# Peptides against a protein of PDB entry 5H65, part 214

Target 1, 294 residues: chain A of PDB entry 5H65
Amino acid sequence: QYLERTPLCAILKQKAPQQYRIRAKLRSYKPRRLFQSVKLHCPKCHLLQEVPHEGDLDIIFQDGATKTPDVKLQNTSLYDSKIWTTKNQKGRKVAVHFVKNNGILPLSNECLLLIEGGTLSEICKLSNKFNSVIPVRSGHEDLELLDLSAPFLIQGTIHHYGCKQCSSLRSIQNLNSLVDKTSWIPSSVAEALGIVPLQYVFVMTFTLDDGTGVLEAYLMDSDKFFQIPASEVLMDDDLQKSVDMIMDMFCPPGIKIDAYPWLECFIKSYNVTNGTDNQICYQIFDTTVAEDVI

## One batch from the design tools (peptide; made by RFdiffusion4, then SolubleMPNN)

Design b2_p26_6_s1 (from b2_p26_6, 12 letters changed)
Fold by OpenDDE base, seed 4:
Structure b2_p26_6_s1 (fold): chain B 294 residues (1-294), chain A 26 residues (1-26)
Amino acid sequence: as target 1 above (294 residues)
Amino acid sequence: MEAEEEREFNERAQRHVEALAREEEL
């Protein structure tokens, strides 16, 4: 829908909810650090969560690595199992279950591995060599997802997370319901396992100034604004540099705001009610930075 | 951001998301 440009001073006087097209300068933004701007969002319960750090994952996988794989759960119709005993002082047993497609092992680039007892480093190494990895543990009757605090699916460098609150986990054998056992689409895997997948989002506040007024707007966006997926940015130095360059372009350090480029964007207003107090807030939507520089 | 500032930011962001969700349900 086409919207006429509205000055910020006019917007600030209007009731919510409304949608606007604006042209403003990015006076400032928060967080300044990219890793603080990337969050996980549940589309059902709307909980925002931090992306787990490597240290958090190390703890989870280290704990999982103390558990011995159950021999009774090895080599099913769904997967072929291989067991390794580490030759370190701990002598851990690691199980890798290779998921089959119609009884046949797929090519490495299409293969799903279920990893039981692996460390973060081991899991990451395998995820770089194979298409997909699911960290698992031995349950009572079947393999189960290890922990929703860790990725339920790793594809290359992409970590897919699920919502602990909204998910009702099902055992690994439910992957049998997937017709295509080669592509391993994250949403399909999540559905089969009863997982509500979390969404990577950039969460930022922009202070916008068009010379008529100043407005604070939230950005919550997965891949449109920067044309960079939030799901990939933390694991890719080049993507991080790109985001930094974009932000430096709109909000250059050491330069006066008068020299800042103009940003065209869409914002929507909404009400936030605290008792009798009503506050109007703003969110950036349907905006791509690369297309909006003038 | 410092830890306290980050906490406050996250709390505000959570309220923001919840408010937007309510608006979308209307």
Scores: peptide ipSAE 0.551, ipTM 0.923, DockQ to the pose 0.698; fails the geometry check
Fold by OpenDDE base, seed 2:
Structure b2_p26_6_s1 (fold): chain B 294 residues (1-294), chain A 26 residues (1-26)
Amino acid sequence: as target 1 above (294 residues)
Amino acid sequence: MEAEEEREFNERAQRHVEALAREEEL
């Protein structure tokens, strides 16, 4: 859709909801730290959550590692199981279940591993060698997802999370419903297991100034604004540097705002009701800034 | 940002997302 450019002073006088095209300078933004701006969002219940830290995951996997794999759940038609016993740590048992495709083990780069009793370090090592990893535990009659507080799927360095509120977990044998047991598409895995996937999003507030007025707008975006996936940025130093560079370009430290570059973007207004108070807020949408950095 | 500021930011962000979702449903 084509929108004419509207000055901020005019926008500030209008009722919501409306959409605008604006040209403004980024006076300031929050959070200043990139890792604080990356969150998980449920598309169904709209809960925003923090991305779990390594320390959080360590605890979850450590707790899981205290449980012994159930021998009765090993070596099914869906997967072949291999068990390791650690020499230390009181002889901890680790089970790795290799998911088969039509009774055949796929290549390592196409293989899904179900890991039971592994530490974060062990899981990460395996995820680097194999395409996909699901942390699991022994349930009553089948393997089950370990914990929705941890990733339900790890692919390389990407952690896929599910919504605790919206998910209705199904047992691992439901992976049989997947015709293609080689690609392991996260959405397909989630669907099979009854998981509502969370989305990585950048969540920031921008203070925009075009000389006629000042407006605060939210940014909530997964991959459009920076042309960098929020799902990958926390695990990639180069991507982090790129985001930082973009933000420094639009809001350079130690320089007066008069010298800032202009940012062109789309914003939409909406009503926020908090008790008896009604406020008009703004969100940036359908905007890409990465092209301006080239 | 400090922990308290972060909590406040997150609370506001949550309200923002919920409000936006309601607007999109209308």
Scores: peptide ipSAE 0.550, ipTM 0.923, DockQ to the pose 0.719; fails the geometry check
Fold by OpenDDE base, seed 5:
Structure b2_p26_6_s1 (fold): chain B 294 residues (1-294), chain A 26 residues (1-26)
Amino acid sequence: as target 1 above (294 residues)
Amino acid sequence: MEAEEEREFNERAQRHVEALAREEEL
């Protein structure tokens, strides 16, 4: 859609909801640190969650590693199982289940591993070697997802998370419903297992100033604004640097705002009610700044 | 951002997302 540019002073006087095209300088933004700006968002219940830290995952997987794999659940039509006993840690057992495609073990780059009793370190090593990894535990009748506080699917360095509130977990055998057992599309895996996948999003506040007024706008975006996926940025130093460079370009440290570049973006206004107080808030939408970065 | 500021930011962000979702449903 084409919108004419509207000065901030005019926008600040109008009722919500409305959409605007603006040209403003980025006076400031929060959070200043990228790792604090990346969140998980549920598209169904709209809960924002923190991306779990390594320490959080360590605890979850350590707890899972205290459980012994159930021998009765090994080697099904869906997967072949291999068991290891660690030499240390009192002989901890780790089970790796290799998911088959029509009874055939796929190549490593197409293989889904179900990991039972593995530590974070062990899981990460396997995820780097194989296409996909699901942390699991032995249920009563089948393997089950270990914990939605941990990734339900790990593909390389990408951790896929599910919403605890909205998900109704199904057992691992439900992966049989997938026609393609080689690509392991996260959304398909989630659907099969009854998981509502969380979306990685950048969540930031921008203070915008066009000389006529000052407006605070929220950014909630997964991959459009920076042209960088929020799902990948935390695990890629180059992507992090790119985001930092973009932000430094629009809001350079140690320089007066008069010298800041102009940012063109779309914002939408909406009403927020906090008790008896009504406030108009703004969100950046349909905006790509990376295209302006040469 | 300090821990307290981060908590406040997250709370505001949550309210923001919920409000926006309600507006989109109208």
Scores: peptide ipSAE 0.550, ipTM 0.924, DockQ to the pose 0.709; fails the geometry check
Fold by OpenDDE base, seed 3:
Structure b2_p26_6_s1 (fold): chain B 294 residues (1-294), chain A 26 residues (1-26)
Amino acid sequence: as target 1 above (294 residues)
Amino acid sequence: MEAEEEREFNERAQRHVEALAREEEL
């Protein structure tokens, strides 16, 4: 439904919840660093989490690499297994399980690899050759997902994460429930393994000024606002540059606010309770910045 | 932002998300 443009001074006097169309300048925003603005969000429990850093993943995979693959779990109807022993003094064993489709190995670009005992570096190397990788460990009776603190699925440069709180993990043999074992859709993999997938989101606060008033609004968006997926931005330098350029355009450094471009957007108000304090907050929604420049 | 400011930001962001979720469910 169409909303008339409302000045910020009028909005600031209203009770929540309400929706508004506004035209304002972006006075400032937080976080200033892009990597701090990208979070993981659970659609079920609404927990916001930090995206694990490379160092965090190194620790998880290093710990996993201390475990020896169970020979009894190799070469099932679901997958063919190959074992490598590292040439270093430790003699670490790495298992790669190639998931079959109806008993046949798919093409490399359609093949899912289950990796057991690999380091982050080794996993990344394999994921560059094979589109889909799941880090796993030997369980009591079957292979299991290694750790929900690490990606449950790596596709190219995209890391797919699951919610620790909401997921009820099932063993790897549950991938048999997937009729199509070639496309490896993240949501389908997650469903088969009992994982609630986390969503990448941009989480930012915008200070908006239209000359009548100043309002702070939250942005929580996956791919609409920037027309750039939050799931891809951390792994793509060009996408990062694009986001930076957009933010610099709306909030140019060293320039007076009167020269800033106007941003048209939709905001909704809502009530937030913090202890005894009741506050009205605002969220930007249904807004694409590239289309809303005046 | 500094570590303390980041913690405060994250706490506020969490409250924000939870509040919005409640509003959408009602």
Scores: peptide ipSAE 0.549, ipTM 0.923, DockQ to the pose 0.719; fails the geometry check

Design b2_p26_6_s2 (from b2_p26_6, 11 letters changed)
Fold by OpenDDE base, seed 4:
Structure b2_p26_6_s2 (fold): chain B 294 residues (1-294), chain A 26 residues (1-26)
Amino acid sequence: as target 1 above (294 residues)
Amino acid sequence: SEAEEERRFNEKAQQHVEALAREEEL
């Protein structure tokens, strides 16, 4: 949809909700750290959550690795199980369950692994080889998802998380409901297991200035703005560098704002009501910086 | 502190997301 460019001074006088096309300079932005700008968002309850860091995951998987796999849950119609015993002083058992498609083990690139008792390092290695891994634990009657504080599905370097508040977890055997047991689409896996998947989003506040006025706008975007998926950026140094370069380009340090490039983007206004007080806020939407740089 | 600023930002971001969600549901 085409919108005429509107100066910020005019926008600031109008009631919400409305959509605008603007051309402004990025005076400043928050947060400054990329890690702080990448969050998990629940599409159901709208809770924003921090992305767990490796240290958090290490703790979860280390704890999981202290639990012994239940022999009774091995080798079902759904999966074939292999057990490893570590040779370290403590010793631990690691179970890898290979999910079958109609009783047949798929190719490695199509195979879903259920890992029980694995460390983060081991899980990551397996995810790189087999593409799809679910961390699990032995439940009372079936394998269960290990912990929603950890990824429910790891595909390559992508960690898929679920909402603790909105999810009603079901046991692993519910994967039987999937007709296609080769593609392992995250949303399908989530649905089968009663998980509400979280969305990776960039969450930032932009202070925009076009010389006529100053406006703060929120950015909540998964992959459009930077043309970089929020789901991948934290695991890829090159992508991180790219985002940093983009932000540095729009908001270069050590120079005056007059020399800043222009950002053309779409913003929408909306009302925030607190009692008798109405505040108008703004969100950047449907904007790609690579296409909108002027 | 940096941690306090982060917390404040996150709180505001949460409010923003919730408000926007309400508007989209109307």
Scores: peptide ipSAE 0.536, ipTM 0.915, DockQ to the pose 0.754; fails the geometry check
Fold by OpenDDE base, seed 2:
Structure b2_p26_6_s2 (fold): chain B 294 residues (1-294), chain A 26 residues (1-26)
Amino acid sequence: as target 1 above (294 residues)
Amino acid sequence: SEAEEERRFNEKAQQHVEALAREEEL
């Protein structure tokens, strides 16, 4: 056994930092809405950010779509370019750059597309057909990432974001440094482009009660607690339903706490200092609850 | 309002994340 179980009343008397194993009931939790609990976290500067809404992305891509692709940046050793002109009044130009692997175009399921001037809808359509998409724009000397407020990489329905504060963007030609130009691992793409990738996290506050005491604990977890990736949950109704079922199991509505199931988890205490005020807070860590779901 | 509650929650969450980061660096 990793740690001995400690009652909450004993924990509440101890100084931080310490780690504990506990058995408690989930009296309540916040936020109540799942989509509000999913955030982006920078592992370097520790900034929490909201996941951009579809409307936010639409604005960014609409702005990008007003820019004309630079013909001088078409068809390099790294990619082959195709240009489409829309049949609208303005004749909007969209450039799709197909990244080559050793000078050869890969299969669609292994292909990275660089999209210039595409709308959100167009980008999503392409993301469903091809392995990976990067929204780009024409820079002075090379293609560059469109905007860190938008995904730097889209793979299927997964949007990968970068930290504006910590990233030092490099031009698209830096993708040449990647040995594997088929799988397009997000971390490798980010590294090549000078991006510090943000992590999807569930951020919740749990009120825990074991009958001896009550404490609040924060949950900040990417994929361990629910055994569901925070990066995928917003785009998958079944995953959302699963999370909701788990939360309803531990904190059933309309039922008295005496009938709640016991939650076994690990918590760590830590100090929060605001001026002269010192407070001990708690975080849930290294805990998986999904295995307990029938 | 719901928006205000969310804002307050996020502010507190940020403080906690920063505190945790400091503890891990010590």
Scores: peptide ipSAE 0.536, ipTM 0.916, DockQ to the pose 0.779
Fold by OpenDDE base, seed 5:
Structure b2_p26_6_s2 (fold): chain B 294 residues (1-294), chain A 26 residues (1-26)
Amino acid sequence: as target 1 above (294 residues)
Amino acid sequence: SEAEEERRFNEKAQQHVEALAREEEL
């Protein structure tokens, strides 16, 4: 889109909602740590959630691993099941269900595994070897998703999460509705299972200064601003470094703001009610920093 | 503390997201 550039001092005097194009320096930003800026966002209820930590997942999968797979749910038209007993003192039962495509087992790079009773470590090992993994548990009549507090789908190092509030979970046999049982598109899997997928987003606050005024703007963006997917950044050191480099470029430590580069971006104003007070706030939108640096 | 600051940030962020969503619904 095209908008004429407006100075911050002029923007600060106007009512919301409006859209602007601005040119400003990034005086400061929060949070300073990248891992704190990556959140999960529900597009339906707009709840922001933290990305679960490894420790959180360990607990969930450990609890799941205490449950014995139901033999009655093994080997259906949808999947072939294999059961292992661990060598540890507890002798856990682990079930891996290999989802078939039209009755045929696909290649490992196209295969969806349903894992029942696995630990986080075991699940991660399998997800690195096979295309897709869904943590499951034995329900009353069918396999079911284990827990929406954990990923509903793991593809390599990418964890896909669903909204606990908005999702109405359906049993695993609903995967039969998918025509393509090889690619395992996360959105399709989510739809089949009644999951509202959460979106990885960068959530940051920018303090912008163009010399005429100072404005605080929020950033909530998945992959456009940095041209780096928020869904991948936490699991990739190089991507993390790239984001850090970008932020250091716009807001270099140890130097004065006069030497900062100019950031061109779009912002939208909106109204926020705090009790009896109405405040105008701003969000950065439709902006790619790599294209808007001058 | 850093943890408290993070919590406060998240709370504010949630408020902003909700407010923006309401504006878009108008």
Scores: peptide ipSAE 0.535, ipTM 0.915, DockQ to the pose 0.762
Fold by OpenDDE base, seed 3:
Structure b2_p26_6_s2 (fold): chain B 294 residues (1-294), chain A 26 residues (1-26)
Amino acid sequence: as target 1 above (294 residues)
Amino acid sequence: SEAEEERRFNEKAQQHVEALAREEEL
């Protein structure tokens, strides 16, 4: 729908909910650090959570690596298993299960690996060689997803996470329900395993000023605003630099706001209750910064 | 502190997301 441009001073007087088109300068934003602005969002329960750090994942996988793969669960109709014993004094066993498509092993670029007992470093090494990796553990009767605190699927440098609250996990044999065992679409894998996928989102607060008024607006966006996927930015230095450059462009350090570029965007107002207090808040939506510089 | 500010930010963000979700369902 077409919206006429409205000055901030007029918006600040209106009741919520409403949608507006605005032209304003980005006076400031929070958080200042990119890694703090990237969150995981559940589309079902709407929980926001932090993206696990490498240190967090190290702990999870180290704990998983203390468990020995169950020999009874190796070499099923779904996958062929290969076992390695580490050369260290502990002699840790690592199992890699190669998922088959109709009884045949796919090419490496189409292959899903189930990794059992691997460290983060080992998992990352394998994920670089193969299309997809799922960290697993030996359950009572089948392989199971290792931990929803870790990625349920790794594809290259992309870590896919699931919601602990909303997911009802199913065993790995449920991957048999997938007709095509070569593409390994994250949503399809999640559905087969009973996982509600989390969405990577940029979560930021913008202080907007058009000279008539000042308001704070929240940004929660996956890939539209920066034209950069939130799911990829933390693992790509070039993408991180790009986001930083964009933010520096709109909010350049060391100069006065009068010299800032104008940002055109859409915002919607909404009511937030905090105890007995009702507050009108604003969210940026349907906005791409690259196209909205005036 | 920076940590306290981050916690407050996250709490507020969660409230916003929930509020928006409720409005979209109406």
Scores: peptide ipSAE 0.536, ipTM 0.915, DockQ to the pose 0.792

Design b2_p26_6_s3 (from b2_p26_6, 12 letters changed)
Fold by OpenDDE base, seed 5:
Structure b2_p26_6_s3 (fold): chain B 294 residues (1-294), chain A 26 residues (1-26)
Amino acid sequence: as target 1 above (294 residues)
Amino acid sequence: SEAAEEAAFNERAQQHVAALAREEEE
């Protein structure tokens, strides 16, 4: 649908919900730090969560590593198991289960590993050598996902997370339902295991000013606005620099707003009720900055 | 503090997302 460009002053007077096309300058934005802007979002319950840091994951995997793999769960039709015993005084056991495709082990770049008892460092090392890694633990009758506080799937440097609230975890043998046991599509893995995948999103507040008025709008976007996936940005310095550069371009430090470039974007208004207070809020949507610089 | 500001932002962001979700479902 075509929308005429509307000045902010006019928008501020209108009731919600409505959609607008605007041309404004980015006076300011929050958070200022990129890593603070990247969140995990559940598409079902709409909870926003922080992306776990390495320290958080270390704790989870260390705890998992204290558990001894159950020998009864090794070497099934789904996977072949190898056990390592560390040479330290504790003799920690680590189990790696290689998921088979129709009884055949895939190539390393197509293989899914189930890791039981591994540390974050060990898991990361394996994820760099193999296509996909799932941290698991020994359940009563089957391997199970270790913890939804940690990634349910690691592919290279990408950590895939699931929603604790919305997920109803199923045992690892449910991976048998996957016809393709080589590509290991995150959504398919999640479906098989009863996981509601969380989405990486940029969450920011933009203060927009077109000279007629000032409006605050939220940005919640996965990959459209910057044309950079939120899922990859935290693990890629170049992508981080790119986002920073874009933000600096629209909101350059130490320069007057009069010199700021114009940003064309779409915003939608919506009603927010908080007790007796009714306010109108705005969200940026369907906007790509690379195409909207005027 | 910076931590407090971040927490406040996150809270507001959550409220935003929740409100928007409700609006879209109507």
Scores: peptide ipSAE 0.477, ipTM 0.901, DockQ to the pose 0.741
Fold by OpenDDE base, seed 3:
Structure b2_p26_6_s3 (fold): chain B 294 residues (1-294), chain A 26 residues (1-26)
Amino acid sequence: as target 1 above (294 residues)
Amino acid sequence: SEAAEEAAFNERAQQHVAALAREEEE
């Protein structure tokens, strides 16, 4: 619904919770580095987590690669298995399981691979050739997801993560519950495997100034604010440049604030209690900057 | 110092998310 524009000085005097439409300049923002502003958020427990770095993933997959694929779990009704032995690393074995749709192997662009014992490099190579990849390990009676500290699903350059706290993992054979074994929708895969998917979000603090007052507002947004998905930005240099350009436009370095462009946005106030202290905080919501530049 | 600032920011961000979630549930 339509909200009348309210000056910051008036907002600062009001009790929370309330919603406002404002017009202000972006005096400053934090974090300054884009990679620090991208987080993973659980929609259920609301835990914010850092996106794992390449080094973190290397360790996880190296640990997984020390385990030998269980022969008795190969070639089921769900998947066909192929085993490779590396020339180095004492002949490490890597298993790739090709998931079938009704007993038939899909085309490469529709195929889900279950990778067992692969390094990050090997997994990335395979994900570039095939539609979807799930890192797995041999369980007692079935293949299982390798580790929720790593992606449960890789599609191209997009890494899908799950919440360790809220997920109750099920074995890989539960993928049989999916009628469509060609599209591999992340939410459907997550549901089948008992995973609560994490959401990529931009998390930033904006200091807003309209000349009547100054307030700090949080931004937590997945894809609306920049019109760029947080899930893709870390893996795409062009998208990163775009975000940087947007931020430089609103908060240009070496320029006085008087020359800054105006930002129109919606903010909502809320109460934060810390012991006996009550603080009113603000969040930006339902805002797209590309449409709000004046 | 930079690491400390980042940690402090993350802590405040978590508090923000938690507070907002409580408001939505009320």
Scores: peptide ipSAE 0.475, ipTM 0.900, DockQ to the pose 0.769
Fold by OpenDDE base, seed 4:
Structure b2_p26_6_s3 (fold): chain B 294 residues (1-294), chain A 26 residues (1-26)
Amino acid sequence: as target 1 above (294 residues)
Amino acid sequence: SEAAEEAAFNERAQQHVAALAREEEE
C-alpha cells in the first residue's frame, strides 16, 4: 500500500477515483462534539443513525416493563426462567431467562440472559455480571426481541444495535441454531435472530490544508483512526478524553495553523453526481493518527 | 442554530456514505 506523498494542489486537479498519501494540517473539523460524531451505520442500506441516548432507552424499557411476561413462554428447552416481583405498589414482574447450552446452564461469564420487563438500570446491572443480555418481550408463540430501537444485545458496557430497515426479526427460539451457546458472538446472535447489525463509526469532516491547497475529507472509521473503538467511546470517559486530546493536538484552539502538527493520512477520491454537476469528494481511509516525526 | 448545523451535517454525511457505497459497488 505504498504511495508517494502528493500535495493537495495536485490532488485537487485530478479525476476520481484515486488514492493518495498526504501530509496536511487539520485546519478544522466537524462535528466539534464527540457524541455527535459517533453514529450507527448499516452495512446493507448504508443508513446513518444516531446512537440512542440513555433517556431514549429508559423510555423504551419502561414501556416494555408495563407488559407482563407470558407464563406459557417460560422454561423451555432453550432457557430456564426466573421471575421477580418488584417491591413497589404495582408489583412489576421481571423475567430473566437463562439460556442453556445443550440443556445445561453455562457459567455466568458465558451465560446469555433474556430479560423481560427490566429497566435500563436492571439490565445494565445484569449485563455487567453475566456479560450477555438480550432485552425481550413475550410474543404470541415465543419470546421476541423487545425493540430494535434498543440494543438487541448488551455485553458489558457495549450496546449492539440492529437496523430496523434491513432486519427481518425472528423469534428467540432461533437461537437454537447456534451450536455454541457460550461465546455469544454478536454477529452470530444477529444472524440467528434475523438482525442486520449496525456498526459504530466515527463520522467526521476534516478540512485539510498543506499550504498548497485545501480540501475536505470525510472520516468514517470504527476503530483504526483513533485506535479507539467507536463502540466503546460513548461509555468510557477516558476514551472520550483521549479522542478529545487527539483532536486538540491536531487542531489546537487559539493557535495559528502554522503551528499545527502535520497529519499523515491516506485519502481516496470518488465521484458524486448531482444532476448535471459532478463533484469529487474525499474520504480518509486506512489511517491511524500519528504526528510526523521530524 | 446548533440543531440546524447538526442536521445539515447529518444530511451531508448520509449523502457522502451513500455516494461512497455506490462507488464501491461499481
Scores: peptide ipSAE 0.480, ipTM 0.902, DockQ to the pose 0.755
Fold by OpenDDE base, seed 1:
Structure b2_p26_6_s3 (fold): chain B 294 residues (1-294), chain A 26 residues (1-26)
Amino acid sequence: as target 1 above (294 residues)
Amino acid sequence: SEAAEEAAFNERAQQHVAALAREEEE
């Protein structure tokens, strides 16, 4: 984009919508805690959701683990099934279904597991050993996704979520439509199962000050602004530290704003109507701070 | 409270996203 830098005082006087290039200091930002800034966003219905906490997932999987796998649904052309009985007094049954590629079991690094009756801990352990894991349950005629409140796909430490509002779930046999049963691309899996994938996004508000004026701008970004994926940051301490360092650099605690570095970014204005109130808001877009830091 | 602040932030964020979505669809 070829925009001339505009002072904030001039921007504040103009009608929306417009796009601007600005140079300003980050006076403050919210939320202060990173975990509060990471959300799930539906690209279709635009609902923002919280990333489920471990406690939420524990409940879901614990409930699922109380259900006995249906023997009739084991060992199909799509997958081979193995059943474990836990050694605890409850003796719950856990089914792991190994999805086959053209009748052949893939190597562990390419294998999709369908887990039925596993706890969060068990699922996470398996996801660390195998390429992909889908939590499932026994449906009437086929295996089905366990719950959209839980990840529909786990790959390593990455949890992929689907939108409850926009998804129309299909049975697990629809994975047969996938030609490549080794890579297990999340979008392809989602499509096969009728899931609208949610997107991890950073959601923050920046108070920007260039000495001529002050405005608040929203940031909603998946991986561009920090050059760090929102989908990975919650599960990676190093990435979290990196984000914190970036924010501390632009908004260092304990010093005067005069000493703050300048942030160059693009913002766009837009109209927001809340009842009878009309307000002009601003969003940061097409901005990468990593380029400014280097 | 922190919980209340978070809730308020989330509400505003949702409004922001909704507004932007409408603008893009127009």
Scores: peptide ipSAE 0.479, ipTM 0.902, DockQ to the pose 0.734

